# Peptides against a protein of PDB entry 3J47: the designs that were tried, part 9

Target 1, 121 residues: chain A of PDB entry 3J47
Amino acid sequence: IRLTNQLKSLKGLQSKLKDVVEYLDKVINKELPINHTILGKLQDVFNLLPNLGTPDDDEIDVENHDRINISNNLQKALTVKTNDELMVIYISNLVRSIIAFDDLIENKIQNKKIQEQRVKD

## One batch from the design tools (peptide; made by RFdiffusion4, then SolubleMPNN)

Design b2_p28_2_s2
Fold by OpenDDE base, seed 1:
Structure b2_p28_2_s2 (fold): chain B 121 residues (1-121), chain A 28 residues (1-28)
Amino acid sequence: as target 1 above (121 residues)
Amino acid sequence: KEKEEEELKKLKELLEKGLQEAEKLFAE
């Protein structure tokens, strides 16, 4: 049951990440306007993500050093599968951040559709 | 505008990498 719920949460997370990528593609293609609130939430998600070995990880501002250390510890917990509690906390925070982001994306898409309908009218 | 688009592209790439790492962790 607990493992199944974790797997379900992870599948949900994966789906939401795909939605985020789709949103970003729409913004790049100028189908949606750039939203700084959405970008800020994405940055928050990435700050919670473990260091994925991207070359830009060395340029993360000094003020986030404590968050980076927490993220690294949570990443180790996920990788080693030894600290289930830290893993659950990490996944829960990540899922919450992604859900909040997805809701924001959906709201913006809906608002745009409403505006486009009003102009046709 | 071009700088913002470049930042968005970088962010997309980071998300895709994160998704791939998540898939790797849970495919097992």
Scores: peptide ipSAE 0.020, ipTM 0.478, DockQ to the pose 0.035
Fold by OpenDDE base, seed 3:
Structure b2_p28_2_s2 (fold): chain B 121 residues (1-121), chain A 28 residues (1-28)
Amino acid sequence: as target 1 above (121 residues)
Amino acid sequence: KEKEEEELKKLKELLEKGLQEAEKLFAE
């Protein structure tokens, strides 16, 4: 039961993450204007995300050494099975940020549609 | 504008990688 609920919550999170990716694609494709409030919320999500040591991380300006260390410590806390509580806190904050972001995205999409309708009108 | 698009692209890539890693962690 508890594991099933966790899996269900994770699937919900995955769906919301997909919605975020779809939003970002629309912004990249200039289908939606850039919203700095949304970007700020995304940055908050990513500040919570460990720097997944991708080879492109070498080009991320070394100037934020403290943020990199916090991100690495968070990544280590997420990858090391020993800090399950920190992982749960991280996931919970990530989920909250994604939900808030999803609501903001939907509101922005609706507002854009309303504006486009007004211009036609 | 181009810099912002690049940042969004990087952000998207990070999200996708994070999602893939999460899927791997939960598949184990």
Scores: peptide ipSAE 0.025, ipTM 0.490, DockQ to the pose 0.042
Fold by OpenDDE base, seed 2:
Structure b2_p28_2_s2 (fold): chain B 121 residues (1-121), chain A 28 residues (1-28)
Amino acid sequence: as target 1 above (121 residues)
Amino acid sequence: KEKEEEELKKLKELLEKGLQEAEKLFAE
């Protein structure tokens, strides 16, 4: 039951992340308008992730103003997409680790109970 | 052995919290 629920949650997360990637691709391809609210929420999600230090976001030189806004939005969208993909990998690994440890812990608990019962007999 | 089980339990709890946080982020 617990494993099935974890797998279901993982599949759900994977599906949502795929949807996010697809959305971002549509935005990059100018098929959808940039929704700053969605991008802001995604950024908030990523800020809660341990700093996946993509070094490239900080140093983009401020100089060429007007062409910069579209390029910055595209770059921002690409950065968000990359961060989303990394987040998928991270969460997937986290969930796999949870599952693996759940089995190990349960086995150890059961073995301990069996040993305690044998000592009482 | 008991100490190891306790540490594994703590690790599991930490991972579960991380999963819950991730789920919350995607539910929004």
Scores: peptide ipSAE 0.035, ipTM 0.566, DockQ to the pose 0.091; fails the geometry check
Fold by OpenDDE base, seed 4:
Structure b2_p28_2_s2 (fold): chain B 121 residues (1-121), chain A 28 residues (1-28)
Amino acid sequence: as target 1 above (121 residues)
Amino acid sequence: KEKEEEELKKLKELLEKGLQEAEKLFAE
């Protein structure tokens, strides 16, 4: 149940991230005006993202053999666990931020559509 | 204006990379 809820929340996050990408595409294509508030908050979100892709954690030289291997495996396991825990905290904060953004983005898109309809009329 | 568009493009790229990494984490 708890894991399923986390997976569901994460799928929800993925969907909302796609919406953000679509929004950014529209802004890049000049279909929507640049909103500095949205962009600033997105930048904050990305700055809080743990660099998942930094290979530095994998390059802990496996070279030193016997007793150090157990300690290194434990440290690696603890580091992975810590990274996973940090990722969960980060993703949770990201989700909260994205939810707040989604409402803002949707409201801005709707407001633009309403303005375009008013100009046609 | 052109600098701002370039920053937006970079932000988009970062977002796409983040999405790909998230997808990778969920596929596992």
Scores: peptide ipSAE 0.026, ipTM 0.502, DockQ to the pose 0.036; fails the geometry check

Design b2_p28_2_s4
Fold by OpenDDE base, seed 4:
Structure b2_p28_2_s4 (fold): chain B 121 residues (1-121), chain A 28 residues (1-28)
Amino acid sequence: as target 1 above (121 residues)
Amino acid sequence: EEEERKALEEKKKELEKGKQYAEELFAQ
């Protein structure tokens, strides 16, 4: 029961993450207009992600401010995108592991029931 | 039965790692 509920919740999360990716792809492909409210909410979600490899903001060498800002913004955007993709992969693997664990528990329960029936016959 | 138990234990460990990561993600 508890495991099945966790599995259902994770499947729901996986489905929602897929929908978000599909939405972003449609926006990138200019099939949908940019909705700044949705993007802001997504950015809030991503800001809650642990900064996997944001270079420490402290080592911004001040001297080449304008060229560095464009390059750093692009690199930061690429890093964020990569981190988001890695997170989706991680969550997908987590979901698969939970499903496999549930299946193993169910198989063990079924095998035990079959053995108990064989002992009664 | 022992192999199945080991597989369950490995999956439990993977699940626990993922749960910890999810908890860290949501605790922020």
Scores: peptide ipSAE 0.026, ipTM 0.546, DockQ to the pose 0.036
Fold by OpenDDE base, seed 3:
Structure b2_p28_2_s4 (fold): chain B 121 residues (1-121), chain A 28 residues (1-28)
Amino acid sequence: as target 1 above (121 residues)
Amino acid sequence: EEEERKALEEKKKELEKGKQYAEELFAQ
């Protein structure tokens, strides 16, 4: 149950990231105007992404197998825990950014409606 | 301009779905 909910959660996040990419593509293709406020908030979101990079496993020198394995398992467990905490922070900031975008979009729509009403009057 | 408004409204709906999803994630 918990793992399934986490997977559903990750899939939803992935879907939203896809929507953001599609937005950026429309801006790049000049289908939508550049909104610097949106871009700034997106940059803030990306800067708060946990480094999901696998630690470069490259230079672990082969020699001292036994003590290193316990330390690596603990470090891996701590890294996983830290990544989970960073994911919570990231999601929180993502939510804040989404709310800020919603408010911005609503304000733009309202401003346009006000302008359209002023032209009719 | 009207197409641009529709595109913004569609993006708003996508963002709202994202918000709901995030709220569900934190409610767990």
Scores: peptide ipSAE 0.032, ipTM 0.599, DockQ to the pose 0.022
Fold by OpenDDE base, seed 1:
Structure b2_p28_2_s4 (fold): chain B 121 residues (1-121), chain A 28 residues (1-28)
Amino acid sequence: as target 1 above (121 residues)
Amino acid sequence: EEEERKALEEKKKELEKGKQYAEELFAQ
């Protein structure tokens, strides 16, 4: 039950994230005009992204003494915990921001697709 | 306009990283 609800919520979030990416691609490609209101809200969300450390931080030399390994393992565990906590806040704010602009994004994408189809006919 | 486009591209990259991390977090 909990896992199924999490998966359903994730699928919904993934769909909305895809719509945002498609919108951003169209703006980057000059297919749609820049909307500063949407960008401002997205920027507020991105400021809350956890620091996804470089994957290279895991190659801290395995060769140094048991005490250093314990300290590094504790630091890694604390970093993971902090990133997970920040991620929950990020996802919550992301969902709120996406819902607020979902209709605007979808309408703009759909209108552009309709125009592109009409040019091919 | 070019600076705004670059900023959007960076934000798109950040969003994709956030999406991947969310997918990994919920796959556990």
Scores: peptide ipSAE 0.104, ipTM 0.627, DockQ to the pose 0.033
Fold by OpenDDE base, seed 2:
Structure b2_p28_2_s4 (fold): chain B 121 residues (1-121), chain A 28 residues (1-28)
Amino acid sequence: as target 1 above (121 residues)
Amino acid sequence: EEEERKALEEKKKELEKGKQYAEELFAQ
């Protein structure tokens, strides 16, 4: 039950993210005007993204094996934990930002589809 | 306009990465 609700919420979020991507594609293609308010809110979301980069396994010079491996594993574990905590905050802010513009994005997408249909008829 | 379009394309790519990571996190 809890997992099913989390999966349903995630599928909802994924659908809304797809709508944002579709909106951005339309702006990139000059099909919709740039809205600086929407872009500002998207910027705030991106600034809260955890570093999803796996630290490049920069070639840690092979010679200092045992103490460096424990420190690196601990640092990696701390980084993973911190990234997971930041991801919860990120998803929460992402959801808030999407909800704030959901109606605006949907209305703009619909209005454009109507205009494109009218030009083809 | 072209610089602004490039910045939007970069942000779209970051959003897609964030979406993929969220999908991976919840698939676990």
Scores: peptide ipSAE 0.083, ipTM 0.604, DockQ to the pose 0.034

Design b2_p28_3_s2 (from b2_p28_3, 16 letters changed)
Fold by OpenDDE base, seed 3:
Structure b2_p28_3_s2 (fold): chain B 121 residues (1-121), chain A 28 residues (1-28)
Amino acid sequence: as target 1 above (121 residues)
Amino acid sequence: DEEEKKEKEKKKKEEEEKKLKELLEKLL
């Protein structure tokens, strides 16, 4: 029961995040103008998320100078008033990463349920 | 014809922005 409710909540989040990506892609493609109010609200949403670009300093493999730069640019895009065009790109990449993690969590929850059923038979 | 098409496209864009604002207000 609990795992089924969690899975339903994650699917609902995933659908909403896909709608956000579709909007951001239209903005990147210049099909829609940048709306600063929407962009500010997206920043507020992502500031409520744990910083996905900083796994605790204990796993910063010093060879990934590019990952540190991407993380710092994302954190700067979310916390500092930057160029709104760059911010849209960084938010789009973040949301795509969150969707990929949501799919992974969903797959793990489904696999766990299948295993729990096989142990009861 | 062209002005009416531009107005319809503008209105569609405003409706898409409104839907996204409502989506974000439900996520916060």
Scores: peptide ipSAE 0.144, ipTM 0.670, DockQ to the pose 0.072
Fold by OpenDDE base, seed 5:
Structure b2_p28_3_s2 (fold): chain B 121 residues (1-121), chain A 28 residues (1-28)
Amino acid sequence: as target 1 above (121 residues)
Amino acid sequence: DEEEKKEKEKKKKEEEEKKLKELLEKLL
């Protein structure tokens, strides 16, 4: 019973992981817009992934050293790339917010000038 | 073909980042 439930849960996790890969492929192919909420959850998943490249200090298999360095470099490259992409998104949203604020100020100034003119006539 | 697509996509991202930086510099 416990082992069958663990296998069912693992098969469910494998299905969800496949759906995430298919979603990422659609985002890479520009078929879907990047959803920032999905990107943040994906980052949380990668941050919760046990370091796929730190050997827990208990099995020095000399044949895995190149795979360990590749996985650490991949994790670091994914973290840097994700951080740079999030920074560009953050700055883009900041710039958009300031443009919208400037347009609001200009609209308020124009409305004030129109009201001041109507009080003089 | 696939390497040329990756280079074109990298160049496009660098151009988008540059445009965003130029917009930020005009705002400050």
Scores: peptide ipSAE 0.028, ipTM 0.322, DockQ to the pose 0.013
Fold by OpenDDE base, seed 1:
Formats: structure tokens, sequence, C-alpha cells
Structure b2_p28_3_s2 (fold): chain B 121 residues (1-121), chain A 28 residues (1-28)
């Protein structure tokens, strides 16, 4: 029951994040003007997220050094008044990374359900 | 005709922005 509700909430979040990416891509492509109210709300959402650049210090696999630098630059972009065009690009890359992480979590939860079914048979 | 088309496209863009604002308010 708990895992089914978590998957439903996760799918709902994934759909919402896709709609955000589509909007941000239209802004990057200059199809829509930059809306500072939308950017402020996106910034507030991302400031509520745990810093995706600090996975707890317990798995520094040496191949992720470039991803840690990107996340630190993103957090610095979110905390400093940078050029609004750069903020849109950084937020877009963050949201894409969150969608990719969401897909990994969904896959892990599905695999866990399959294992729990195999232990009951 | 061309000015009315531009106004309809502008209204559609404003509605898409409103829907995104409402989506973000449900995420916060």
Amino acid sequence: as target 1 above (121 residues)
Amino acid sequence: DEEEKKEKEKKKKEEEEKKLKELLEKLL
C-alpha cells in the first residue's frame, strides 16, 4: 500500500516536471519571454529540495567530480543574482536531472515490488 | 485578421503561463 501511493505521487511529480521542462525549453528557444514570477517560484521549489550536490559523504565514486562541480555552480547560481538567462538554463538542467533521478527511483521501487512478490511465491 | 491572430497567440501564451504558475503553486 505505502509503495503504491509513493509511485502514484512520483508519477504525478514526473508529469509536472515534464511540463516545467517544456516551458523552460520554450523560454530558452526565445519562443516565450522570461517570466520573473515563474523563475522566482521555480527558485523557491529548488531551494526546498535537499542540495543534489551533497549526497551524504558516504559514496564519493571518483567518476562524479564533474557532476559535483555542476551542482555547486547551480547552487551558487540559485543563491546569487545571476543573469536571468543563465538561471533559466541552470534550472532546466536541474529539472532534467531530477526527472532522470525520479525514473531511477521508480525503477528501484518497481524492482523491489518484483522481489517482494517472488518472496511470497 | 493578422492582428487578431497575434492577439489569440498572445492569449494562448498567457494561459500556458497561468497553468504553469498554478502547477508550481501545487508543488510548493
Scores: peptide ipSAE 0.141, ipTM 0.664, DockQ to the pose 0.070
Fold by OpenDDE base, seed 2:
Structure b2_p28_3_s2 (fold): chain B 121 residues (1-121), chain A 28 residues (1-28)
Amino acid sequence: as target 1 above (121 residues)
Amino acid sequence: DEEEKKEKEKKKKEEEEKKLKELLEKLL
């Protein structure tokens, strides 16, 4: 029972991974528009994956060096893209904070002018 | 040389922070 359930879950994961690959192939072939929300979620999944390019010290089969390099290059590319997206979010929040600060300044200047007018009347 | 450069960069950052604080105090 337990082994059959694990095999069923693994087959389900494999089917979902195949559906994702087929989606990515359609996007690469320009058959479908790039959905940034799907791509972001996929990127989050890959960032949560253990480094597929570090075989834990128990499976150094030297024959997979090319596959290991491809997985490491993919993970590095996804990490760089995550950093660039976070940088854009950071800059956007910084700009919003600067604008909100400028609005606070202008409001203080206006309030000071109103008080100075009330003291001159 | 590298420690003196780090101290100069730190001092420059403290001077920039002080100038920013003085600008903020003039504005408030």
Scores: peptide ipSAE 0.026, ipTM 0.243, DockQ to the pose 0.008

Design b2_p28_5_s1 (from b2_p28_5, 12 letters changed)
Fold by OpenDDE base, seed 5:
Structure b2_p28_5_s1 (fold): chain B 121 residues (1-121), chain A 28 residues (1-28)
Amino acid sequence: as target 1 above (121 residues)
Amino acid sequence: SELEELRKKLEELLEKVEKEIKELEEKL
């Protein structure tokens, strides 16, 4: 049950991450406008994961001690496979954060498709 | 660009998640 729930949660996260990548591709290709709210939230997520990407982005902003502890715990949860409990907690928080993008992403994609269809008609 | 870097970081996270999924599936 526990492993199944973890797997389900991770698959959910995987799906949402793919959706966000697709969204970013559309924005990069100028198919959708930039949504600064989504981008800001994504940046916040990666600020909690300093070791994602090139090491040069790891400027430890010393001023955010509470965020640093959360970031360290999240990074530890993702890198230490035996820390399943913390992994579940932090992955769940990531999922919740990404779900908050879902309505915005879907609405923007749908609105763009509707507008394009109206122009073709 | 900043967007491209953000996409790259997201893809790296996705790869990590996919790896964990595979490992969990092997334990089931």
Scores: peptide ipSAE 0.343, ipTM 0.872, DockQ to the pose 0.453
Fold by OpenDDE base, seed 3:
Structure b2_p28_5_s1 (fold): chain B 121 residues (1-121), chain A 28 residues (1-28)
Amino acid sequence: as target 1 above (121 residues)
Amino acid sequence: SELEELRKKLEELLEKVEKEIKELEEKL
């Protein structure tokens, strides 16, 4: 039961992450306009995860030792090898943050389509 | 670009999640 619930949660996160990647691909391909609110939220997520990326991105200022420790705990909690309660908390927060993008993404898709239709009319 | 970097970071996170999913599936 516990493993099944964890798996379900991770699959949910996986699905939402894929949706965000797809959104970014559309923005990169100029199919959708840049949404600074979405980008800001994504940046906030990664600012909480400073060790996600290339080793050269690890030069986040030493002044955030507490943030680094929180980030390390978050990264560890995202693996099955760490505290399950922390894992559930952090995954839930990430999922919630990403879900908050859905309405913004959909609104931008719709707005772009509406604008394109209006220009064609 | 910054967007491409964000995409790359997301893909890296996604890969980590996929690895964890695989590990959990192996334990079931």
Scores: peptide ipSAE 0.348, ipTM 0.876, DockQ to the pose 0.439
Fold by OpenDDE base, seed 2:
Structure b2_p28_5_s1 (fold): chain B 121 residues (1-121), chain A 28 residues (1-28)
Amino acid sequence: as target 1 above (121 residues)
Amino acid sequence: SELEELRKKLEELLEKVEKEIKELEEKL
């Protein structure tokens, strides 16, 4: 039950993150105007999340995690538990930040799609 | 651009979330 609920929450977050990426793509492509409030909140999300490094940092994190994992089963279990616990905290904060923009993002995306459909029809 | 960098960070975060989802699914 707990794992199922966590999985459901993460899938919800995944969907929201995909929507934000789609929004940013539209802004980058000049299909939507820049909203500094949204951008500021997204920046805040990353500032609150530790270890959001470059893609190169993910390989380093995996190697360090593997090195820790191989050394001691107890340390492995504690590290995994700590990482999972921290992740839940950060995900919760991230979700709260993104939820504030759900309506704004959805409305802007929908309005643009409607306008594009009207022009193509 | 700053926007492209932000998008890249979001995509990276999304990938991390997807990895965690996969790990949880494997535990179920």
Scores: peptide ipSAE 0.346, ipTM 0.873, DockQ to the pose 0.447
Fold by OpenDDE base, seed 4:
Structure b2_p28_5_s1 (fold): chain B 121 residues (1-121), chain A 28 residues (1-28)
Amino acid sequence: as target 1 above (121 residues)
Amino acid sequence: SELEELRKKLEELLEKVEKEIKELEEKL
């Protein structure tokens, strides 16, 4: 049961992450305008994950102690397979953060599709 | 660009999540 719930949560996160990637691709390709709210939230997510293997990782904002603690715990939860309980908690938080994009991403993508359809008609 | 960097970070996170999913699936 617990394993199944973890898997379900991770699959949910995976799906949402893919949606965000798709959104970013559209923005990069100038198909959608930049939404600073979305970008800001994404930056917040990655600021909580400093050890994601890019050498170009932004420096951790040392001034935000609460964020640092959350970041460290999240990092541990994601890297330590035996820390299943914390992993579930922090993954759930990531999911919630990304879900906050859902309406914005979907609306923008839909609006673009509608606009493209209008141009083709 | 900042967007490309953000995309790269996102893809890395996605890869980690995919790895964890695979490991959990193997345990089922």
Scores: peptide ipSAE 0.365, ipTM 0.878, DockQ to the pose 0.482; fails the geometry check

Design b2_p28_5_s2 (from b2_p28_5, 14 letters changed)
Fold by OpenDDE base, seed 4:
Structure b2_p28_5_s2 (fold): chain B 121 residues (1-121), chain A 28 residues (1-28)
Amino acid sequence: as target 1 above (121 residues)
Amino acid sequence: DELKKLREELRKLLEEVEKKIKELEKKL
């Protein structure tokens, strides 16, 4: 049940990230102004992030710090309505923080597998 | 295996989003 719900949340996140990419392409092409739609889609991505972690990931102080930084960067991006450059910088830092968080979880999973192999030898 | 594949696909999408944001930063 828990793993199936995580897979469903991850598939939802994947769909939302594709929508963000398509939005960014329209903004790059000057078809859309920078503002409310990207921030709304990013907020939808954040609502799925608590389901990306394993049960052991919610207890790491580093992940709590990264979640706080991500939330602060999103909140800053949501409050900055008039400076598109500053908003892009906050969104860029947000995306970097999400990538770093995913890399941390992957490294933890790899380290756990290496320990489980060493206990079997 | 499916979870690992899905996470790698999510990472690639995040990297693509970061790349597009950096392209926007150059146009502002």
Scores: peptide ipSAE 0.108, ipTM 0.663, DockQ to the pose 0.079
Fold by OpenDDE base, seed 3:
Structure b2_p28_5_s2 (fold): chain B 121 residues (1-121), chain A 28 residues (1-28)
Amino acid sequence: as target 1 above (121 residues)
Amino acid sequence: DELKKLREELRKLLEEVEKKIKELEKKL
């Protein structure tokens, strides 16, 4: 039961992350306008990630540290060796940010379509 | 450039979630 619920929650997170990546691909491809509020919320997702990795020990290049630290801190947060409570808080905040982002995207896409219709009429 | 960086960070996050899903599926 617990593992099945965790798997279901992670599959939900996976789906929402794919939707966000698809949105960014549309913005990069100029199919959608840049929305600074949306991008700010995505940046907040990464900036609000607790640094759940003290750099324990030895020599990897200081300029790559932030990118490696986010992936390693996330890997650490998703690994069974981290406090399950911190992992749940982290995933919950990420999911909440992505949901609020999805609602904002949909509202902006709809508003743009309505405005484009009103300019044609 | 920043958008491409953010997309790459999200792809890395997605890959780690996918690894975790596969690990949990092996335990079921």
Scores: peptide ipSAE 0.202, ipTM 0.797, DockQ to the pose 0.446
Fold by OpenDDE base, seed 2:
Structure b2_p28_5_s2 (fold): chain B 121 residues (1-121), chain A 28 residues (1-28)
Amino acid sequence: as target 1 above (121 residues)
Amino acid sequence: DELKKLREELRKLLEEVEKKIKELEKKL
């Protein structure tokens, strides 16, 4: 049950990351104006990726309701030229959530290996 | 196995986003 909910949340993150790719393609194709603030904070997020392995700040159990609102607000922010700061905040939070999920997967893979070793010994 | 595959799919998508950002930076 908990793993299935994590896999469902991850498919949601994968979909949102694909939406970010589609946004970047629209900017590349000049269908959307270049936003230097978005690009700069995306760069900051990627530069912080190696350092964001610190689990310093509490379980934002972003209830599935807030994630739907974040997705709708991100799509709305992608359409509304005036909300570039919110788009960056949402993308930054998305990337942080993806990293924290990658670490959770790694920890589960390690715990499974340790358990499989203890059963062989 | 499924968890490893899903982790690798996320990594590939992050690398694609990073690649597209670098492509935008090169066009500016």
Scores: peptide ipSAE 0.108, ipTM 0.672, DockQ to the pose 0.079
Fold by OpenDDE base, seed 5:
Structure b2_p28_5_s2 (fold): chain B 121 residues (1-121), chain A 28 residues (1-28)
Amino acid sequence: as target 1 above (121 residues)
Amino acid sequence: DELKKLREELRKLLEEVEKKIKELEKKL
């Protein structure tokens, strides 16, 4: 049950992140106007996630105190876990914000297509 | 340029989410 729910949540997140990448591709291709609110929120996600995709910079010196290393590993694990939880909450709020703009985005795409068609006729 | 960087950062995040999905699928 817990693992299935986590997997379902991650698959949902994956889908929504793909939708955001597709949105950025449309903006890069000038198919959509730049939305500074969406872009600012996306930048904030990465500013809160400086360690996404760094496996193992094993540079905190192997010199002194097994008790400090266990406390630091627990605190790092708790901080990483808390950061991962805060990340999921933040991304969920971001995704909700993007979804609330989906109708606005679609309306802007349609309006642009209508304008481009009117310039060709 | 910043938009392309942001897109690349999102692709890296997607890759990490895909890794976590694969790890959970192995435990199921």
Scores: peptide ipSAE 0.221, ipTM 0.813, DockQ to the pose 0.455

